# Designs tried in a protein design run: peptides against a protein of PDB entry 4CIC. Part 115

Target 1, 148 residues: chain A of PDB entry 4CIC
Amino acid sequence: KVSTKGHYGVQAMFDLAQHFGEGPVSLKSIAERQGLSEPYLEQLIAVLRKAGLVKSVRGAQGGYILAREPRDIKVGDIIRVLEGPIAPVESVSQDDPEHSLKFDFSVTKSVWEKVKKSIEEVLDSITLADMLKDAEEAQMAQGYMYYI
Target 2, 147 residues: chain B of PDB entry 4CIC
Amino acid sequence: KVSTKGHYGVQAMFDLAQHFGEGPVSLKSIAERQGLSEPYLEQLIAVLRKAGLVKSVRGAQGGYILAREPRDIKVGDIIRVLEGPIAPVESVSQDDPEHSLKFDFSVTKSVWEKVKKSIEEVLDSITLADMLKDAEEAQMAQGYMYY

## One batch from the design tools (peptide; made by RFdiffusion4, then SolubleMPNN)

Design b2_p20_8_s2 (from b2_p20_8, 17 letters changed)
Fold by OpenDDE base, seed 5:
Structure b2_p20_8_s2 (fold): chain B 148 residues (1-148), chain C 147 residues (1-147), chain A 20 residues (1-20)
Amino acid sequence: as target 1 above (148 residues)
Amino acid sequence: as target 2 above (147 residues)
Amino acid sequence: SLLKYPEEKEDSLNDAFELL
């Protein structure tokens, strides 16, 4: 399951992609469009900025922009920045010594590694540019359904 | 992330698969082999039993067995029983009306649906029989490295 | 009793990716 953080992070990054080339976008405007709390978005943007996916622009028309072109940002990159490595199983804290007899059955681990790889492949196959294209195609399809 | 419940559920089901045809396995023995708490395993087994993946055997040699052959149990079936539908995003409770302006961007949803489908395909491609085979192959490979 | 996650504080950012 993608966390709320990853989900909203992708939404915020997609909003910035939709405005790419139009100049800096305010956190308020992203929050309003994406149905996010502004304080929550500030935290997400801070992480994304630190990772170099987003740039802060100063001034009266200040805000945020994508640090890279939409084609150069994978969904997987956003998720890894926000949540760290894509882990199919929650690492039950190894710190409980009574749980040290985890028969880390190599076989069960391999199942989760296959799941991980599959998720990574999907998320790394989708760029913000692909998402923009899909949005345009969806809008066109809706437009055509109103003309039929 | 497969929950601890899903992870341990697959481990417990795999333990039962390893003993398939040998008769009923006690929860205690599964717990000991899999490094699980017995009370936690009781809860997992209760769910798996209710779903018809596990059978309870009564008697002095009582315990649990797989309700089906290992080849007829997918990892995906175990996960769906324990956790419900494979959902790539936690459904943020729709009950916060301020969150009702979720631009449920069909596009972002489609990303998560692709992830879901990918996970389902993987988990539905792996049976307990496949896991048994992989375990045997791994044991053989270890045996050959000592020669 | 499902293992209570320890009451680590509501750091709103620690919503663990429950990956499936």
Scores: peptide ipSAE 0.035, ipTM 0.806, DockQ to the pose 0.212; fails the geometry check
Fold by OpenDDE base, seed 1:
Structure b2_p20_8_s2 (fold): chain B 148 residues (1-148), chain C 147 residues (1-147), chain A 20 residues (1-20)
Amino acid sequence: as target 1 above (148 residues)
Amino acid sequence: as target 2 above (147 residues)
Amino acid sequence: SLLKYPEEKEDSLNDAFELL
């Protein structure tokens, strides 16, 4: 399951992509459009800014912009920044040393590594520019259904 | 992250696959081999049994067996039984109604649907028989490094 | 008794990415 953090992080980055080239967007306006609390969005944006995916602009018309073009930001980049490395299994070994997996579950580990690789490949194949294109295509399809 | 439940469920089913055709395996022996608590394994096995992936055998040599051949059980079948449908995003809409996604985030939803499909395809491509084969190949490779 | 997932404290931002 994608965390709420990863989900909302992609939504916030997509909102910034939709406004790319229009200037800085306020956190309030992003929060309103994405149905997020402004405090929660502040925390997400702080992480994304530290990772160099977002820039802060100061002033009366201040806010946030993408730090790179939408084509240069993968969904996988956003997820890795917010969640860290895509790991399909929490290493059960860290929190309960008594339940240390006594057996080299190399085969079961290999299953989860295959899942990980598949997720990484999908998320690294999708850019914010691809998402913008998909949104435009969806809007055009809706527009044609009202004229028939 | 595959839940601990999904991970241990696959381990327990793989242990039963390794003993397929040898007769019933005790929960205690599975727990000892897989590094699981017996009470936790009892809960997993109860779900797997209800779904028809495992059978209980009664008697002094009682225990559990796979209900189907290892080739007829996908990893995806085990995960769907333990976790339900593979959903890449928890529907944020259930637990916090105030944070109901007001907007049809159809594009973001499509990203997660692509991830879901990819996970399902991988997990449905791997059987317990494939896992047995991979284990045999790994054991042979280790045996050749000592010689 | 449902297996309590270890209550990973819902740190409001630490919703564990349960990537399957």
Scores: peptide ipSAE 0.035, ipTM 0.803, DockQ to the pose 0.197; fails the geometry check
Fold by OpenDDE base, seed 4:
Structure b2_p20_8_s2 (fold): chain B 148 residues (1-148), chain C 147 residues (1-147), chain A 20 residues (1-20)
Amino acid sequence: as target 1 above (148 residues)
Amino acid sequence: as target 2 above (147 residues)
Amino acid sequence: SLLKYPEEKEDSLNDAFELL
């Protein structure tokens, strides 16, 4: 499961991508559009800003912008920033060094590493630009359904 | 993240696969081999049994066996039984029908559906027999590194 | 049913990345 943090972080970044080139977006406007609490969004944006995915603009028309073009931000980059490394299984193995690395643990670990790799490949294959394109295509499809 | 339940469930099922054809295995012996608490393993085995992945054998040499051959049990089958449907994002969307299905929600959902599909494909591509083979190959590789 | 609202702190975020 992607955490609520990852989910809402991707939503907030996608909102900023939709407004890319239009200037700074206020946290309030993102929160209202994405159905997020403003305090929660402040925390997400703070992390994303620290990681260099978002920039803060100061002034009367201040707010936030993407720090890079939508094509240069992968969903995987957002998730890694918000949630850290994609770990398929919490490594329970750190706390008890005396439990002999049973061979079974190695095989089970390999299964989860395959899952991890697959998730990383998917998330790294999707950019905010791909999401924008998918949004435009789906808006066009809806627009055609209103004319029939 | 695979839950602790999914992780230990796969370990317990793999232990039963390693003993497949040798007869019933006691929960105690599985717990000792896999580093699991016996009470926790009892809960896992109860779920797996109810789903028809494990059989209980009664008697003096009673215990548990796989209900199917290792080749006929996917890791995805174990995970779906223990954790339910693989959901990449907890669908927050069920509880507030009034929040207009904003277009943004649909695009974000599509991302998570792609992740889900990818996880399902991986987990459904791995059987307990594949895990047994990987174990044998890794034992052989370790045996050669000690010489 | 438990919509855990956003207020719970940093430590809960690591647990919420249960991918499965």
Scores: peptide ipSAE 0.035, ipTM 0.807, DockQ to the pose 0.155; fails the geometry check
Fold by OpenDDE base, seed 3:
Structure b2_p20_8_s2 (fold): chain B 148 residues (1-148), chain C 147 residues (1-147), chain A 20 residues (1-20)
Amino acid sequence: as target 1 above (148 residues)
Amino acid sequence: as target 2 above (147 residues)
Amino acid sequence: SLLKYPEEKEDSLNDAFELL
């Protein structure tokens, strides 16, 4: 499960990508479009800004912009900033010090590492530019379905 | 993150696979080998039994066995039984009835569906027999490092 | 229920990357 934080973080970053080049977007406008609470979005944007994925623009028409082009931001980058390293299973640190010595070639651990790698590969294969393209293709497909 | 339930469920099923053909394994022995609490394992095994992945054997040497051969049990089958459908994001059922009508081609939803599909493909590609083979290969590799 | 609503605190974020 991607957390609500990861999900909404990607959603907010995608909104900023849709407005990339149009100037700063207000948190209020992002919150309204994406169905997010403004206070929650403020916390997400603060983290994304600190990580250098988002820039704040000051002034009467101030707000936020992507710090990089949509093609230079992977979904995996957003998730790692918001959630940290993609871990498929919490290492239950069984701080059982007695079992620490067995090179516990946990075949089970290797299964979860394969899952992790697969998730990382997927999330690192998708940029905000890819998401923009997919949105455009979907809008075109919907537009065609209304004309038939 | 596979839940603790999914993780320990796969671990318990793998223990049963290691003893497949040797007869019934007691919950106590599984719990001891896998570092699980016996009461927690009892709950997991009850779910796995109800789903037909595990069989209970009665008697003085009773316990549990795999209901199918290790090659016929995917990790994905175990996870689906314990966790339900692999959902990468809970559909926040925005039970906002007003927004229900937009075919919300959520591009964001499609990202999570791709993640879901990737997880399912991995978990459905691994059987308990594959895990047994990987364990044997690792034991051989360790055995060769001691000589 | 691993999806905590947006109001819950910092510590819930590490728990929320429970992928499965």
Scores: peptide ipSAE 0.035, ipTM 0.803, DockQ to the pose 0.188; fails the geometry check

Design b2_p20_8_s3 (from b2_p20_8, 16 letters changed)
Fold by OpenDDE base, seed 2:
Structure b2_p20_8_s3 (fold): chain B 148 residues (1-148), chain C 147 residues (1-147), chain A 20 residues (1-20)
Amino acid sequence: as target 1 above (148 residues)
Amino acid sequence: as target 2 above (147 residues)
Amino acid sequence: SLLKYPEEEEDSLNDAFELT
């Protein structure tokens, strides 16, 4: 399960992508549109800004913009920024060296590494531009369903 | 991330696969080999047994065995039994219907569905027999590193 | 975090598969 942080981070970034080129978007407006608490969104945006995915604009029409074009931001980039490296299993092995019976769980680890790789490949294959396109296609499909 | 439950469940099932055909394995022996608490393993095994992935054998040499051959048990089957359906995102939408602004998060949902599908495909492509083979190959490779 | 830390899961075997 993608964490709530990752999920909402992608939502917030997608909202910024939908408004890309329209100028700065206020956190309040993003929060309202995405059903997020403004304080929670502030924390997410702070992390995304520090990572250089989002820029803050100052002034009366201040707010946030994507720091890059939607095509240059992968979903994987957002997730890595918010959650760190995609770890499919938490390394149970770090803390207690004594009860580490050196059973080479290399095989079970390899299963989870395959899962990780698969997730990374999917998330790195999807850009915010792809999401914008999918949204447009979905809107068109809904429009056609109302006319049939 | 695979939950600890899923992780340890796969470890326990893999241990049973390594002993497949040797007769019943005690929970104690699995716990010792896999570095699991016996009480935790009992709970995992109870779920796996109820799902028909594991059988209990009664008697002096009692314990547990795989209910199917290792080739007939996918990692995905184990995970689905222990975790339920692979959900890529927690459904935030269940508890507060009022603040559910009907924003059609269909697109963001589709991203997570793609992730889900990819995970399912991977986990359904790996059997306990594949894991056994990988273990044998790893042991051989280690054996060659020592010579 | 996609997975709960093992330490937090000691008490509840009911913790769901979390992909973070």
Scores: peptide ipSAE 0.024, ipTM 0.794, DockQ to the pose 0.114; fails the geometry check
Fold by OpenDDE base, seed 5:
Structure b2_p20_8_s3 (fold): chain B 148 residues (1-148), chain C 147 residues (1-147), chain A 20 residues (1-20)
Amino acid sequence: as target 1 above (148 residues)
Amino acid sequence: as target 2 above (147 residues)
Amino acid sequence: SLLKYPEEEEDSLNDAFELT
């Protein structure tokens, strides 16, 4: 399961993508649209801003914008910023030092490395622009269903 | 990250695959080889047995065996038995009912469904027989590095 | 960590598939 942090981070970034080119969006408005607590969103935005995915704009019409175009932000970039490197398995070696018989389970490790690589490939294949396109297509499909 | 349960479950099943055709293996011997606690392994084996991936053999030479050939057990089968269905995202909808403005985040959900599908495809593409082959190839490669 | 399953903190066996 994607962490709540990763999930809400992608939602917040997608909200900013939907408003890209319209100017700064307030955290309050993002929180209201995405069903997020404003304090939680502030923490997410702080991390995303520090990583250079989001910019803050100051002033009466201040808020946040994407730091790059939606096509230049991968879902994988958002996830790596929020969660760090995608680790397929927790290194079991740290939590139970007594049972750390270093059987170099190279074969089992290779399975999880394949899973990691597959996740990375998927997340790196999806941009915020792809998500915007999917949203437009879904909205068109719903619109056609109401007119028939 | 794969859960500790999924990780150790695959290790235990792989140990049983390495001994497939040699007869029943004791939990103690699996625990010793895999660096697992015997009580933890008992819990894993109980779940795997109930799912029909492992069989128990009774008697003085009793223990556990794979219920199927290594080629007929996918890593995905082991993970689904131990963890249940691979869920890409927690349904956030259950924990915070007040903020459940049902914005049908169909688009964000679709991202995680793609991730889920990709994980399932990978795990369903790897059998215990594939893992045995990879182990043999790795052992051969190590043997050649010593000459 | 990318994938936390929230529910079963206590039972070491129910630590759900955390895709981090």
Scores: peptide ipSAE 0.024, ipTM 0.793, DockQ to the pose 0.099; fails the geometry check
Fold by OpenDDE base, seed 4:
Structure b2_p20_8_s3 (fold): chain B 148 residues (1-148), chain C 147 residues (1-147), chain A 20 residues (1-20)
Amino acid sequence: as target 1 above (148 residues)
Amino acid sequence: as target 2 above (147 residues)
Amino acid sequence: SLLKYPEEEEDSLNDAFELT
């Protein structure tokens, strides 16, 4: 499962992508459009800003913008920033050092590594530009349904 | 992340696969080999048994066996039984009906559906028999490194 | 359920990518 953080982070980044080139967007406006709490969005944006995916603009028309073009931001980049490395299994190995019978979990580990790789490949194959294109195509499809 | 439940469930099922054809295995022996608490393993095995992936054998040599051959059990089958449907994102849509501005999360949803499909494809491509083979190959490779 | 609901904001930020 993508965490709620990852989900809302991608949603917020997608909102910023939809407004890319229009200038800075307020957190309030993103929160309202995306159905997010403003405090939660502030936390997400702070992380994304620190990672250099988002820039803050100061002034009367201040807010946030994407730090890069939508084509240069992968969904995988957003997820890695928000959630850290995509780990398919929590390393249970840290909490109980005594009962770590070193059963070479190599085989079970390899299963999860395959899952990890597959997720990374998918998330790294999708950019915010791809998402924008998909949104435009979906809007066109809906627009055609209203005219029929 | 695979839940701890999914992780340990696959581990327990793999232990049963390693002993497939040798007869019933006690929960205690699985717990000892896999570094699991016996009570936790009992809960996992109860779910797996109810789903028909594991059988209980009664008697003096009682315990558990795989209900099917290792080749007929996918990792995806184990995960679906233990965790339910592979959902890449929880449907946030259920809890707050009022603030569901029906923003057609269709685009973000499609991203997660692609992730889901990819996970399902991987987990459904791996059987317990594949895991057994990988274990044998790994043991052979380690055996050659020690000589 | 691997996704924590938004109300558990603080702990959910540290919850890494739970796959299942």
Scores: peptide ipSAE 0.024, ipTM 0.791, DockQ to the pose 0.173; fails the geometry check
Fold by OpenDDE base, seed 1:
Structure b2_p20_8_s3 (fold): chain B 148 residues (1-148), chain C 147 residues (1-147), chain A 20 residues (1-20)
Amino acid sequence: as target 1 above (148 residues)
Amino acid sequence: as target 2 above (147 residues)
Amino acid sequence: SLLKYPEEEEDSLNDAFELT
């Protein structure tokens, strides 16, 4: 399961992609459209900004924009920024020495590495531009169903 | 990340697969080999038994066995039993009404559905028999490096 | 439940498939 952090991070980045080229978007407007708390969104945007995925614009019409075009931002890039490297298994924290028997069962590790690789391939195959296209196609399909 | 529960569940099932056909294996021996606490392993085995992946054998030489052949148990079957359906995103618990805006952003949902499908395909492509084969190949490769 | 949401810190045992 993508963490709530990863999920909401992708939603916030997608909202910025929908407004790409229209100028800066306020955090309030993103929060309202995405059903997020503004304080939580501030934390996400701070991380995304530090990673160079978003830019802050100052002034009365200030807010946030994508730092790159939607086609140049993969979903995998957003997830790696918010959550770090995609790991299939949590490293059992070394701090419990009794359970720290790293039974490095090479075979079970290989299963999780295959899962990791598959997730990375999927997330790196989807850009914000692909998501925009999928949204447009979905809106067109809904529009046609109301005219029949 | 696969939960500790899923990870240890696969390890315990793999240990039972390594001993398949040798008779019942004690929880103590599985726990010792896999570096697990026996009480934690008892909880995992209880779930796996209820799902029909393992059988309990009673008696002085009692313990657990796989309920099916290693080829008939997918890693995906073990994970689904221990953790339920593979979901790419946790359902935000409905119980926080303020954050419960299920913004059913159909597009973001579709991304996670693609991830889910990919995970399911991988886990359903790997059996305990495949894991046994991989272990044998790894042991042979190590044996050849020492000679 | 495979993948952890960050808010449920407590049930660390139940949250299986975190995309880290």
Scores: peptide ipSAE 0.025, ipTM 0.790, DockQ to the pose 0.115; fails the geometry check

Design b2_p20_8_s4 (from b2_p20_8, 17 letters changed)
Fold by OpenDDE base, seed 1:
Structure b2_p20_8_s4 (fold): chain B 148 residues (1-148), chain C 147 residues (1-147), chain A 20 residues (1-20)
Amino acid sequence: as target 1 above (148 residues)
Amino acid sequence: as target 2 above (147 residues)
Amino acid sequence: SLLKYPEEEEDSLKDAFELT
């Protein structure tokens, strides 16, 4: 399961992508549109800002903007910033030292590495610009269904 | 991250695959080889048995066997049995009802559906027989490095 | 669930991609 953080992080970044070029967007407006609590969104935006994916704009019309164009931000970049490296298996070795995997489970590890690689490839193949295009196509399809 | 259940479930099933055709394997022996607690393994095996992936054999030489050949068990089958359907996103709606996603995040949902599909394709492409083959190849490669 | 992170409440963004 993508964590709530990864899910909401992608949502917040997509909201900023939809407003790219329109100027700064307030956290309140993002929170309202995305159904997020403003305090939770502040935490996400702080991490995204530190990673250089988001910029803060000060002033009465202040808020946040994407730090890069939507085409230059992959979903994988957002997830890696929020979650760190996509790890398919928690290293069981850290939490229970007594249950140290005595056996080189190299084969089972290889299964999870294949899963990891597949996830990374998918997430790195999708940009915020691709998501914007998909949203536009979906809106056009809905518009045509009301005229028939 | 693959859950501990998924990870250990695949490990236990792989251990049973390594002993396929040798007769019943005791839970104790699986637990010792896989570095698992026996009580935890009992819970996993109970689920796997109910799903028809494992059979219990009674008697003094009793234990567990694979219910199907290693080639007929996908890693995806093990995971779906232990974990249910591979869901890429926790339904945010269940744990925090106050934060019900007000908006049809159809586009963001589509991203996670693509991830789900990719995971399913990978896990359904790997059988226990493929894992056995990979283990044999790895052992041969180690044997050649010592010579 | 393949992608379930362990239930520990830690607010860590490490929990995003649970391959359970």
Scores: peptide ipSAE 0.027, ipTM 0.788, DockQ to the pose 0.266; fails the geometry check
Fold by OpenDDE base, seed 2:
Structure b2_p20_8_s4 (fold): chain B 148 residues (1-148), chain C 147 residues (1-147), chain A 20 residues (1-20)
Amino acid sequence: as target 1 above (148 residues)
Amino acid sequence: as target 2 above (147 residues)
Amino acid sequence: SLLKYPEEEEDSLKDAFELT
């Protein structure tokens, strides 16, 4: 599962991708379109900015833009920035050292590593440009369904 | 990510697979080998039993066994039983209905559906028998590293 | 947070596949 943070981060980045080339987008406008709280979005954007996925533009028409073209931003890049390394299993909190019998059960670990790899491959195969294309195709399909 | 429940559930099921054909295994012995609390394992096993992945055997040599052969139990089956349907995104807690603007952003949903499908495919491709084989291969490899 | 804390164990099942 992608965290709420990852999910909303991808939504926010996708919104910026939809407006790529149109100039800076205000956080308010993104929040309104994506159904996010502005304060929550500010936190997400701050992380994304620090990672160099988003740029802030100052001035009267200030806001945020993608720091790279949509084709150069993978969903995996967004997730890694927001969530860190994709881990397939929650790390058991180290807090009970006694019952951390590190049965490094290598086999169960290998299962989760396979899951991790699969997730990474999927997320790294999808760019914001791919998402834009999918959105266009979906809009076209909806348009055709209204004419049938 | 697989939950702690899913993770430990797979470990417990794998332990039962390692003892498959040897008769019933006590929860205590599984808990000890897997580093799990017995009460936690009881909860997991209860769910797995209800789903028909595990059978309880009564008596002096009572305990639990796999209800099916290790080859007939996928990791995906274990996860679905313990966690329900593999969902790629956490359900935003329904508790703030006002901000649940169901922007059914179809495109973002499609990304997560792709992730879901990929996870399901992986988990459904791995059986407890595959895990047993991998364990044997790992033990052999360790044995060869010591010589 | 991908890591559920132990106290949230009951709701922990719902949070199983958290790619945090």
Scores: peptide ipSAE 0.027, ipTM 0.791, DockQ to the pose 0.130; fails the geometry check
Fold by OpenDDE base, seed 4:
Structure b2_p20_8_s4 (fold): chain B 148 residues (1-148), chain C 147 residues (1-147), chain A 20 residues (1-20)
Amino acid sequence: as target 1 above (148 residues)
Amino acid sequence: as target 2 above (147 residues)
Amino acid sequence: SLLKYPEEEEDSLKDAFELT
């Protein structure tokens, strides 16, 4: 499962992609469009900014922009920044020595590694540009349904 | 991520697969081999039994067996039984109407559906028999490295 | 239920990809 953080992070990045080239977007406007709390969005944007996926623009028309073109940002890049490495299994915190996964059963690990790889491949195959294209196609399809 | 429940459930099912055809295995023996607490394993086995993946055998040599051959049990079957449907995004419980994901943004949903499909395909491509084979191959490879 | 709500940020990232 993608966390709420990953989900909302992708939404926020997609909003910035939709406004790419139009100048800086305010956090308030992103929050309103994406149905996010502004404080939560501030946290997400701070992480994304630190990772160099987002830039802050100062001034009266200040806000945030994508640091790269939408085609140069993979969904996998966003997820890795927000959630860290895609882990197939939750690392049981080693803190309970009695429940130490003594048998990191190589076979079960291999299953989860296959799952991880598959997720990474999918997420790395999708860019913000691909998402923009899909949105445009969906809007066109809806527009045609209103004319029928 | 597979939950701890899914992880340990697959381990327990794999242990039962390794003993398939040898008769019933006690929960205690599974717990010891897999490094699981017996109470936790009891809960997992109860779910797996209810789903028809495991059978209980009664008697002095009672315990649990796979309800099907290892080749007829996919990892995806185990995960779906233990965790429910593979969801790519955790469903934000609709209970907070103010944080209602008003825009089920069709595009972001599509991304997660692609992830879901990919996970399902992988998990449904792996059987307990495949895992047994991989274990045998790994043991053989280790045996050759010690010489 | 692997959705940690937005408030408990730090530990939530490790749980984020839980396939539950």
Scores: peptide ipSAE 0.028, ipTM 0.788, DockQ to the pose 0.218; fails the geometry check
Fold by OpenDDE base, seed 5:
Structure b2_p20_8_s4 (fold): chain B 148 residues (1-148), chain C 147 residues (1-147), chain A 20 residues (1-20, ends at bonding distance)
Amino acid sequence: as target 1 above (148 residues)
Amino acid sequence: as target 2 above (147 residues)
Amino acid sequence: SLLKYPEEEEDSLKDAFELT
């Protein structure tokens, strides 16, 4: 499952992609459009900025922009920045030495590694540009359904 | 991420697969081999039993067995039983009406649906029999490295 | 992180495949 953080992070990044080239977007406007709390979005944006996916623009028309073109940002990049490595299973903290006899059955681990790889492949195959295109196609399809 | 429940559930089911045809296995023995607490395993087994993946055998040599052959149990079946439908995103509880204006951007949803589908395909492609085979191959490979 | 931290035991079991 993608965390709420990852989910909202992708939404916020997608909002910035929709406004790419229009100049800086305020956190308030993103929060309003995406149904996010502004304080929560501030935390997300801080992480995304530190990772170099988002840039802060100062001034009266200040705000945030994508640091890269939408085509150069994968969904997987966003998720990795916000959540770290895509892990299929929670690493049960190795800190309980009595639980150290976890037969790390290489076989069960391999199942989860296959899942991880599959998720990574999917998320790395989708860019913000792909998402923009899908949104445009969906809008066109809705427009056609109203004309029929 | 697969929950601890799903992870341990697959481990427990795999343990039962390794003993398939040998008769019933005690929860204690599974717990010991898999590094699980017995009470936790009891809860998992209860769910798996209710779903018809595991059978309880009564008697002095009582315990649990797989209800089906290892080839007829997918990892995806185990996960669905223990965790429900594979969901790529936590359903943020719709209960906050102020958050109802979530632009359920069909586009973002579609990303997660693609992830879901991919996970399902992987987990449905792996049976307990496949896992048994992989374990045997791994043991053989280790045996050959010592020669 | 896909899986939730262990504190709230009961509800954490429901959130199966959290890709955190």
Scores: peptide ipSAE 0.028, ipTM 0.792, DockQ to the pose 0.118; fails the geometry check

